# Peptides against a protein of PDB entry 5HB3: the designs that were tried, part 133

Target 1, 150 residues: chain A of PDB entry 5HB3
Amino acid sequence: RQMQDRCMSEYNQRIRNAPEGSIDPFRMACYKIIGRCDLSNRSLDGLQTDVNDWIWLQFNLARETDRSLELAGESYGLAELQASIREIGLKHFPKTAAEDTNGSFGMFFYLQILAGMFEQAIAYLYPFSYVDAVHFAIALTYYGLLRPVD

## One batch from the design tools (peptide; made by RFdiffusion4, then SolubleMPNN)

Design b1_p28_6_s2 (from b1_p28_6, 16 letters changed)
Fold by OpenDDE base, seed 3:
Structure b1_p28_6_s2 (fold): chain B 150 residues (1-150), chain A 28 residues (1-28)
Amino acid sequence: as target 1 above (150 residues)
Amino acid sequence: SAVEFAKKLLEKIKKHLEENKEKFSFLM
């Protein structure tokens, strides 16, 4: 708790008071990841990151913590991550095979699978690849991860 | 098996992600 408080204090102080361009982005990243500072901004500003880094960060920050222990009152758990993935899907990924120009549907499917959105993932994949959707549905059912709609 | 197929497909997706990471810069 003391370490988290210190991280939060230093993070906030640097964001507010540091001269522009003087902030060490790696230090800020450490505060965000370790101290869980400013969970509303789930990016690593000033770092050269790729989509894998982004994915890693989202899942690392998504923790089911007791809200009473989070100083900032910001909770970011699996439910919030899933909501974010849904929003990203609606804005940036193809909804139909006709809209898919670059094969990016697979990436959105992957994100949904990682987030445990199995039913939604299968439903999404179905119009793009029927065969793949069926295979995944069988596999997920075998592991008890897919709830068959009665 | 369907499980093995699913694993292979996920690996293909991961590979595609690595090859096309610049296309997903909008997430950052």
Scores: peptide ipSAE 0.033, ipTM 0.613, DockQ to the pose 0.877
Fold by OpenDDE base, seed 2:
Structure b1_p28_6_s2 (fold): chain B 150 residues (1-150), chain A 28 residues (1-28)
Amino acid sequence: as target 1 above (150 residues)
Amino acid sequence: SAVEFAKKLLEKIKKHLEENKEKFSFLM
């Protein structure tokens, strides 16, 4: 808690007081990651990041914490992450095989799997690859991760 | 096994994603 408070304080101070372009993006990233500062902005500004970095950040910031303990009054857990993934899916990923021009369906499937959205992931994959969806469904069911609808 | 197949498929997906990172810049 003390470390988080310090990170939050330093983060806020720098955001407010640092001249434009003088902020060390790596230091700010550290404060964001460690201190969970400004959870509404889940990006690392000023850093060269890729999709893996983005994914990593989303999942690291998504923590189940007591809302009462969140210093910033912001909560970001798995449910919020899942909601974000759903929204991203609706906006940016193909809904049908006919819309898939770049083969990006796999990424959305992957994101859903990572987020524990197994039923949705299988349902999404099904129209793109029936065989693959069935294999994943069997595997997930075997591990008790998929709830088959009776 | 279905599990092994699923693992292999996931690895293929990961590889594809790694090779096509630029296509997903809209996430950042």
Scores: peptide ipSAE 0.027, ipTM 0.587, DockQ to the pose 0.868
Fold by OpenDDE base, seed 5:
Structure b1_p28_6_s2 (fold): chain B 150 residues (1-150), chain A 28 residues (1-28)
Amino acid sequence: as target 1 above (150 residues)
Amino acid sequence: SAVEFAKKLLEKIKKHLEENKEKFSFLM
């Protein structure tokens, strides 16, 4: 708690008061990750990042912390991450095989799997690759991650 | 097994995604 509070304080102070160009983006990234500062902005400004970094960041920020312990008025847990993935899917990924021009469906499937959206992931994959969807469904069921609809 | 197949498929997907990560720059 004390460390988080300190991170929040330093983060806010630097954003507000730091001279232009004096902000170390790596330091700010540390505050964001450790202090969970400004969870509404889940990007690392001033850093060169790729999709893996983005994914990593989203999942690291998505902590099921007791809401009571989050000093930041903003909570970002698994549910919020899942909601974000859904929104991204609606905006940026193909909904049907006919819309898929670049094979990007795999990324959205992967994101859903990582986020624990197993049923949605299988349902999404099915029209793109029936065989793969069935195999994943079997595997997920074997591990107890996919609940058969009664 | 289906599980092993799924694991292999996931690895292939991951590899493909890594090779094509530039296509997903809109997430950044």
Scores: peptide ipSAE 0.026, ipTM 0.570, DockQ to the pose 0.840
Fold by OpenDDE base, seed 1:
Structure b1_p28_6_s2 (fold): chain B 150 residues (1-150), chain A 28 residues (1-28)
Amino acid sequence: as target 1 above (150 residues)
Amino acid sequence: SAVEFAKKLLEKIKKHLEENKEKFSFLM
């Protein structure tokens, strides 16, 4: 608790008061990850990151914590992550096979699978690849992960 | 098996994502 409070204080102070270009992005990243600072902004500014780093960060920050214990009043759990993935899907990924120009449907399928959105993932994949969707559905059912879609 | 097929498909997806990671910079 004391460490988290200190991280938050230092993070906020640096963001507000540090001269431009003087902020160590790695230090700020440490405060964000350890202190869970500014969970509304789940990016690492000033760092060269790739999609894997982004995915890692999202899932690392997504923790089921008692909301009453979070001093910042910010909570970010699996439900919020799933909501974020859904929003990203609506904005940046093809909805149908006809809209897919770059073959990016696989990325959105992958994100949904990682987030445990199995039913939605299968439903999304189906129009792009029927055979693959059926095979995944069978596998997920075998492991008891696929729930009946109402 | 269906499970093995699913695993292979996931590996193909992961490989494709790695090869095309720059295309997904909009997430950052």
Scores: peptide ipSAE 0.030, ipTM 0.598, DockQ to the pose 0.920

Design b1_p28_6_s3 (from b1_p28_6, 18 letters changed)
Fold by OpenDDE base, seed 1:
Structure b1_p28_6_s3 (fold): chain B 150 residues (1-150), chain A 28 residues (1-28)
Amino acid sequence: as target 1 above (150 residues)
Amino acid sequence: KAEEFAKKFLEKVLEHLEKNKDKFSFLM
C-alpha cells in the first residue's frame, strides 16, 4: 500500500509539474503498471509501442478485484477491456468485407480472441472468411471455449 | 488438424499485424 501511494503521488506530481521533455516515459510507465495510476489513460505516453504492447498493457492493468479494494480509486477488469475492444472495433475496423480496404479484419479478430470474446470473434470473422470461421469454431468448441447457442 | 489450422492462421494474422503495425498507431 505504501509503495502504491508513493507511485501515485510521484506520478501525479510529475504529470502536473515536470517541465516539458523532462519526463522519463519508462519511469512513468513503471508507475502506471505498478501503482495502477491513471487507469482512465491506458497508454504509455512517449513510448514507441505496437498493438502487442498495447494489449499486453491492457491485460496487466485489468484486475478482477472488488472496487472497494482498489487503492487507485478506479477499477478496470476484463469486462472493461472487452468493452474497450468493442469500441475500438466500431471506430477503427471494418464491419463488412466490402469495407475492408486494408485487410485489417484479422487484427480485430485477434484482439477479440485474446480478450476471450470467442463467440463475437467467430461471428465477426464469418462474413470475411467463411472457411476460417468454421475451422476456428470447430477448434474452439473442441477445447470447450465456444459456447454453442442452443 | 483444427489446432494446426488455428496456429497457422494466428501466425499469419500476427505476421500481417507486424507488417502493418503503423496502421494501428491509433491504439496508443
Scores: peptide ipSAE 0.023, ipTM 0.454, DockQ to the pose 0.830; fails the geometry check
Fold by OpenDDE base, seed 4:
Structure b1_p28_6_s3 (fold): chain B 150 residues (1-150), chain A 28 residues (1-28)
Amino acid sequence: as target 1 above (150 residues)
Amino acid sequence: KAEEFAKKFLEKVLEHLEKNKDKFSFLM
């Protein structure tokens, strides 16, 4: 709690008082991750991040902390992450194979899998690759992650 | 029998993933 409060204080102080361009983006990232500061802004400004870095950040921010201990008025958990992934999917990823120009469907499939959205991931993959969707569905079922609807 | 079936099934899935490794390289 004390560390979180310190991180939040430092984060807010730097955002308000630091000269433009003087903020170390890595330090700010540390404050976000450790202090859970400004969880509404899940992007790291000033860092060139790829999709993997973004995903990594989202998972780290989506810590299931006991909500009772989160002094931060904003809770960001797995449910919020899943909601964000759904929104991103609707905006930035192809819905059909005909819309897929760059093969990005696999990335969205992967994001859904990582977020535990197994049923949705399989449903999404199916129109792009029937064979792969079936194989993943079987594998997920084998591991008890996908419940087949009888 | 069920265990053997599960094993064979897993092997088939792994074989499929290996054949399509290029498509799913981001998962490996």
Scores: peptide ipSAE 0.019, ipTM 0.443, DockQ to the pose 0.076; fails the geometry check
Fold by OpenDDE base, seed 5:
Structure b1_p28_6_s3 (fold): chain B 150 residues (1-150), chain A 28 residues (1-28)
Amino acid sequence: as target 1 above (150 residues)
Amino acid sequence: KAEEFAKKFLEKVLEHLEKNKDKFSFLM
């Protein structure tokens, strides 16, 4: 708690008072990750990141902590992450096979799987590759991850 | 068989993602 409070204080002070170009982006990233500062902004400004880095960050920030105990004043859990993935999907990924020009459906499928959105992932994959969707559904069911809708 | 298929499929997806990571710069 004390460390988190210090991180938050330092983060806020630097964001507000630091001269332009004097902010160490790595330090700010540490404050964000450790202190859970400014969870409304889940990007790491000034750092070159890839999709893996992005998703790693999202999972680290999306801690299933008791919201009542969260000192950051902002909460970001799995539900919020899933909502973000849905939003990204709607904006940036093909909805149908006809819209898929670059094969990016696989990325969105992967993101949904990582976020535990198994049913949605399978439903999304089905129009692109029904065979793969069926096989993956079987596998997920075998591991108890896919819940058949009664 | 299903497990093996799932693993192979996931590997293909990951490979595809790695090859196309630049297309997803908007996520950053």
Scores: peptide ipSAE 0.019, ipTM 0.427, DockQ to the pose 0.879
Fold by OpenDDE base, seed 2:
Order: structure tokens, then C-alpha cells, then sequence
Structure b1_p28_6_s3 (fold): chain B 150 residues (1-150), chain A 28 residues (1-28)
């Protein structure tokens, strides 16, 4: 509790008062992760990141707890993460094989799998790679992760 | 077998991600 409060204080102070260009992005990232500061902004400004860094951050910030107990005053759970993945998918990823010019369908499939969106992931993969979709469907079913429609 | 295929496919996805990671900078 005390550590979190200090992190929040420092984070807010730096955002408000730091001279332009003087903010250490790594320090701000630490405050965000440890202190759960500014959960509405789940990006790391000033850092070179890839999709794995992004998704790692999302999962670290996500908490599946009683929102009333969130000390940060903001909450971000699995449902919000899944909503973000859906939004990203709609904006930045191909919907059909014909739209796929760079082969990025696999990335969106991966993101959906990580977020536990198994049915949607399989449905998405199907038009791009039928064989792989079937294999994943079988595997997910085997592990009890896929919910087949009755 | 299905698990093996899934693992192989996931590895391919990860390889693709590594090769094309710069294309997804918009996520950050």
C-alpha cells in the first residue's frame, strides 16, 4: 500500500511537473507496473516495443479481482483486455485472406489465443488456414478450452 | 498429434511475429 501510494505520487508529479523531454520512460513504466498508475493509458511512451511487450504489459496490468478493492481507483480486467483485442482486430488486421497483404493474420490469431478468445480465434483463422484452424480446434477441444456450439 | 500441430503452428506464428514486429508498433 505505501509503495503503491508513493509510486502514484511520483508518477503524477512527473507527468505534471517534469520539464519537456526529461521524463525517463523506463521509470514511468516502472511506476505504471508496480504502482498501477494511469491504467487508462496502457502504452509505454518513448520505448521501443513490439507486440510481445505490449501483450505482456496488458496482462501485467490486468487484474481479475473485485473492482471495489482496486487501490489504483481504476480497473482493467480480462474483459477489458478482450475488448481491446477486438478493437485492434477491427482496425489493424485483415478480415479475409484477400485483405491480407503482409501475412499479419497470424498475429491477430495469436493475440486472441493469449486473451483466451479461443472460439473467436479459431473462427478468425479458418478462412486464412483451414488446416491449421482444424488442428487448433482439435487441440483446444482436447484441453477443454474450446466451447463447441451445440 | 493435434497438440504437436498446434505447437508447430504457434512456433510459426511466433517466428512471423519476430520477423514482422516493426509492423505492429501501432500497438504501443
Amino acid sequence: as target 1 above (150 residues)
Amino acid sequence: KAEEFAKKFLEKVLEHLEKNKDKFSFLM
Scores: peptide ipSAE 0.020, ipTM 0.454, DockQ to the pose 0.843; fails the geometry check

Design b1_p28_7_s1 (from b1_p28_7, 13 letters changed)
Fold by OpenDDE base, seed 2:
Structure b1_p28_7_s1 (fold): chain B 150 residues (1-150), chain A 28 residues (1-28)
Amino acid sequence: as target 1 above (150 residues)
Amino acid sequence: SAAEYASLSELEKKRLEFLEQLLQELMS
């Protein structure tokens, strides 16, 4: 893809040559998303983002395409995203209802669902909200998305 | 009830604050 090659070239040039803090963060974001540049950096410096923006970025970077066709020397897939979510969960989200001081368990459940971690999401939600966990389990089972956990 | 809605709003506020802090940490 000609556009990707141009994006990569410009991205690398700007990162190397531009004074610190002088680069337009929106332009850099475009290079990252369209040109698949610097996929190891999964954040957008200098931009005001919320959780939805962050997760949108993660999913865009984790494109489920044939990796053999990827022109960029870097790749980031769903498996890497799932690993990142697990790590975030371990560090920042409550493990039990007793630890839930800010009601953040729902967000971690949401992130796991978005990342296709259905079994883990239900297992996580269960001790916080039994009723909700059951409802989601039924729905996910109906659509063939929930598998038995060993 | 009004009290329940107020409680939910406060909970949502706490969640948002937490998430903002989390994002700042992740993006730093």
Scores: peptide ipSAE 0.021, ipTM 0.388, DockQ to the pose 0.574
Fold by OpenDDE base, seed 4:
Structure b1_p28_7_s1 (fold): chain B 150 residues (1-150), chain A 28 residues (1-28)
Amino acid sequence: as target 1 above (150 residues)
Amino acid sequence: SAAEYASLSELEKKRLEFLEQLLQELMS
């Protein structure tokens, strides 16, 4: 907690006072991840990141913490991440196999799985790949991750 | 077959490229 307070203080100070580009982006990332600073900004400026890094960041930021203990004054949990993924899906990913020109459906499926949106992921995958959807459904059911079908 | 494997790899590359573009848009 003391560390978090210090991180917030330093982050706020640096973001206000430091010239643009003068702050170590890795340090800023540490403040964001450890200190939970500025969770509304989920990008890491100045860092060369790939998809895996981005996803890793999102999941690290989506920490389930007691809001009463959260010093950042804002929260970004799994629910918010899931909402973001839904929005991304609506905007950028194919809804039907006919719309899938790049085979990007698998990526959206993957994002949903990572976010724990298992039922939605299977439902989404089904029209694109029946066989894969069934296999994943079986696997998820086996591990108790898929809720009973209504 | 090697050809099938290569084709799958190319598809995967396209998917990754798309995701990278998407991430860039989201991060901008």
Scores: peptide ipSAE 0.019, ipTM 0.392, DockQ to the pose 0.524
Fold by OpenDDE base, seed 3:
Structure b1_p28_7_s1 (fold): chain B 150 residues (1-150), chain A 28 residues (1-28)
Amino acid sequence: as target 1 above (150 residues)
Amino acid sequence: SAAEYASLSELEKKRLEFLEQLLQELMS
């Protein structure tokens, strides 16, 4: 906690007082990742990142921690990440093959799998690729990762 | 499999590009 408080103090001081562009973005990233500072900001400003980097960051920041040890408003877990993925899916990914103009359904399936949304992922994949959905369902069941649908 | 997505095929690259554009829009 002492280290976290120190990181938070330094982070806040720099973000408020330093001239724009004068702060090392890597240092700020360290404060965010290690110190869990400003978790409401889910991006790393000033860094060149691709989608994989972004996903990595989201999963890293979504690590389960004891919320009692976190500052108010600085909690973000797997559930919140899953909610974000659901929201993105509803708005920006195809629901049927007919809607898929860019072949992006596989990426959304991938995101759901990474987030542990196995039942939803299989259900989503089914109308796009029946065979693949069945194979994944079998595999996930074998490993005890697929739950019965309520 | 999840491992197949790590191969970064041309199709996957296009999908990633789409997500990058999406993320840029969402984070703006």
Scores: peptide ipSAE 0.019, ipTM 0.400, DockQ to the pose 0.235
Fold by OpenDDE base, seed 5:
Structure b1_p28_7_s1 (fold): chain B 150 residues (1-150), chain A 28 residues (1-28)
Amino acid sequence: as target 1 above (150 residues)
Amino acid sequence: SAAEYASLSELEKKRLEFLEQLLQELMS
């Protein structure tokens, strides 16, 4: 709590008072991760990141806890992340094999798996690749991660 | 084959590039 409060204070001070471009982006990232500052802004200005870095950040910022117990003024749980993934899927990824023009279905499958949306991921993959969907279903079932649906 | 592997790698690269661009736009 003490460290979090300090981070929040420093973050707020620097973002408001520091000259533009003078703030170390890594420092700001630390404030965001440790202090949970400004969670509504999920980007890191001034940092070059790939998709793996992005998803790592999202998971670190996400908390699977009751919002009533959240010490930070802002919260972003796994449910919100999953909602974001669903929204992205609806807007930007193919829903059927006929809509797939660039083979991007695999990326959406990957995002769903990372977000723990296993049943949805398998259901999504099935029309694109039956064989792969079955293999993933078997593997996920083996590890107890898949709930069978009738 | 090497050609098949290269083809898959290029496809994966294109997918990654697409996702990175999309995510960047969504976060902006």
Scores: peptide ipSAE 0.020, ipTM 0.404, DockQ to the pose 0.286

Design b1_p28_7_s2 (from b1_p28_7, 15 letters changed)
Fold by OpenDDE base, seed 3:
Structure b1_p28_7_s2 (fold): chain B 150 residues (1-150), chain A 28 residues (1-28)
Amino acid sequence: as target 1 above (150 residues)
Amino acid sequence: SAAELAALSEEEKKRLEILEQLLKELMS
């Protein structure tokens, strides 16, 4: 708790008081990842990142910890990540094959799989590629990861 | 199978680049 409080203090101080351009983005990233500071902002300002870096960050921030041990409002777990993926899907990915203009359905399927949203992923993939959906369903069922959709 | 799952997942991973612009929008 003391370490976290110190990290939060330093993080907030630098964000609020540091001259423009003087903030070390790597240090700020350390505060975010290690100190779990400002988890509502899941981006790394000042760092050049790609989609892989973004996904890596999301999973590192998504820790299943006792929320009582974290500062109020500074918890981020798998459930929150899944909610974010759902939101991204609703906003940016096709709902049907007819809406697929750029072949991006696979990316949303991939994100859902990474986030452990197996049932939803299979249901989503089926209208786009039923063969692949069946193969995934068989594999996931074999390993006990796929449950019947309620 | 696990191999099939991994192979298909890796194929989809190659498409991650198409999400960059969308992520940039979300990060802004």
Scores: peptide ipSAE 0.025, ipTM 0.477, DockQ to the pose 0.141
Fold by OpenDDE base, seed 1:
Structure b1_p28_7_s2 (fold): chain B 150 residues (1-150), chain A 28 residues (1-28)
Amino acid sequence: as target 1 above (150 residues)
Amino acid sequence: SAAELAALSEEEKKRLEILEQLLKELMS
C-alpha cells in the first residue's frame, strides 16, 4: 500500500507540475503498471506502440481480483480483455481463407494466444493453416493449456 | 455495480479505438 501511494503521488505530481516535455514516458508507464495509476487511461502517452505493446499492457493491467476492492471504473479483468479481442477479431480480421488478403490471420491467432484463448486460437487457425494448427495444438496440449471439449 | 460495468464498457470502447489505430498502421 505504501508503495502504491507513493507511485500515485509521484505520478500525479509529475502530471500536474512537470514542465512540458520533461516527463519521461517510460517512467510514467512504470507508475501506471506497477502503481496502478490512472487505469482509466490504458494508453502510454509519448511512446510509440505496436500490437504487441498494446496487448502486453492490457494483459498486465488486467486483474482477477474482487472488483469491490478496486476503484470504481478502474477494475478490468481477463474476461473483459478476451471480450475485446473477440470483438477486434470480428471487425478487423479475416474469418476464412477466402477473406484473407494480406495474411493477417496470423496476427489474430497471436493475439488470442497472448490472451489465453487457446482453444479459440487453434480453431481459428485451423482453416488457414492445418499443419500449423496441429503443431500448436500438440504443443499446447503437452503443456496442459489446451482443454478437450466434453 | 452498474456504474462500474458502464465504466468498463466505455473503457473497452477506448481500447478498441486504440487497437484500431494500431491495426491500420500494421495493415497499411
Scores: peptide ipSAE 0.017, ipTM 0.371, DockQ to the pose 0.069; fails the geometry check
Fold by OpenDDE base, seed 5:
Structure b1_p28_7_s2 (fold): chain B 150 residues (1-150), chain A 28 residues (1-28)
Amino acid sequence: as target 1 above (150 residues)
Amino acid sequence: SAAELAALSEEEKKRLEILEQLLKELMS
């Protein structure tokens, strides 16, 4: 809490008072991640990011708690992230093996795993690669991450 | 607040758009 308060103070001070071009984007990123500052802006301004960076950031910033209890005063849940992943899937990824023209199913599987959508990920992967789906299912079950599916 | 939630939703939409573009690049 004390560290977060300090981060918030520094973040706000720099946003308001820092001369143009003097803000270190890495420092600001640290304030966002550690101090949970300005969660309404989940981008890292001034930094080049890829899909891995984005999903990692979203996962770290996500809080699956009561929004009223969020220390930062702002809340972004895992459910919202997962909804975004589902939406991306519907738009850009194959639904069946027959629709797979570029082998992109693996990427969507990967995104779902990173977003903690384990059951959905396995269910999605199964028609594309039975063997891989079974292996991942076993591993996820072993670690208690996969719920039984009927 | 409702305003904060709306702001988060709009930000999420923007991030989604960025992610979609990144995914397109990865799939190319």
Scores: peptide ipSAE 0.018, ipTM 0.387, DockQ to the pose 0.113
Fold by OpenDDE base, seed 4:
Structure b1_p28_7_s2 (fold): chain B 150 residues (1-150), chain A 28 residues (1-28)
Amino acid sequence: as target 1 above (150 residues)
Amino acid sequence: SAAELAALSEEEKKRLEILEQLLKELMS
């Protein structure tokens, strides 16, 4: 708790007082990850991040903590992450194979899997690649992650 | 074939680049 408070204090101080462009983005990232500072801003400003970095960050920030326990008053859990992924999917990823010009469906499938949205992921993948969807469904079922719909 | 693997890798790279751009846009 003390460490988190310190991180928040330092983060806020730097955001407020640091000259523009002088903030070490890696340091700010550390405050965000460790201190859970400014969770409303889930981007790492000033860092070139790839999709893997982004999703890694989202998962680390996503804690199923009771909102009451988060000192920052900001709760970002798995549910919020899943909601974000859904929103991303609706806006930026193809819904049908006919809309898929770049083959980006796989990435959205991947994001859904990472977010634990297994049923949705399989359902999404199915029209793009039937064979792959079936294979993943079998695998997920085998590991007990996919509940068979009667 | 090595050429097919290379082609797949290049295509994957392109897809990743597109995704990165999309993510940047989403993170904004």
Scores: peptide ipSAE 0.024, ipTM 0.462, DockQ to the pose 0.363

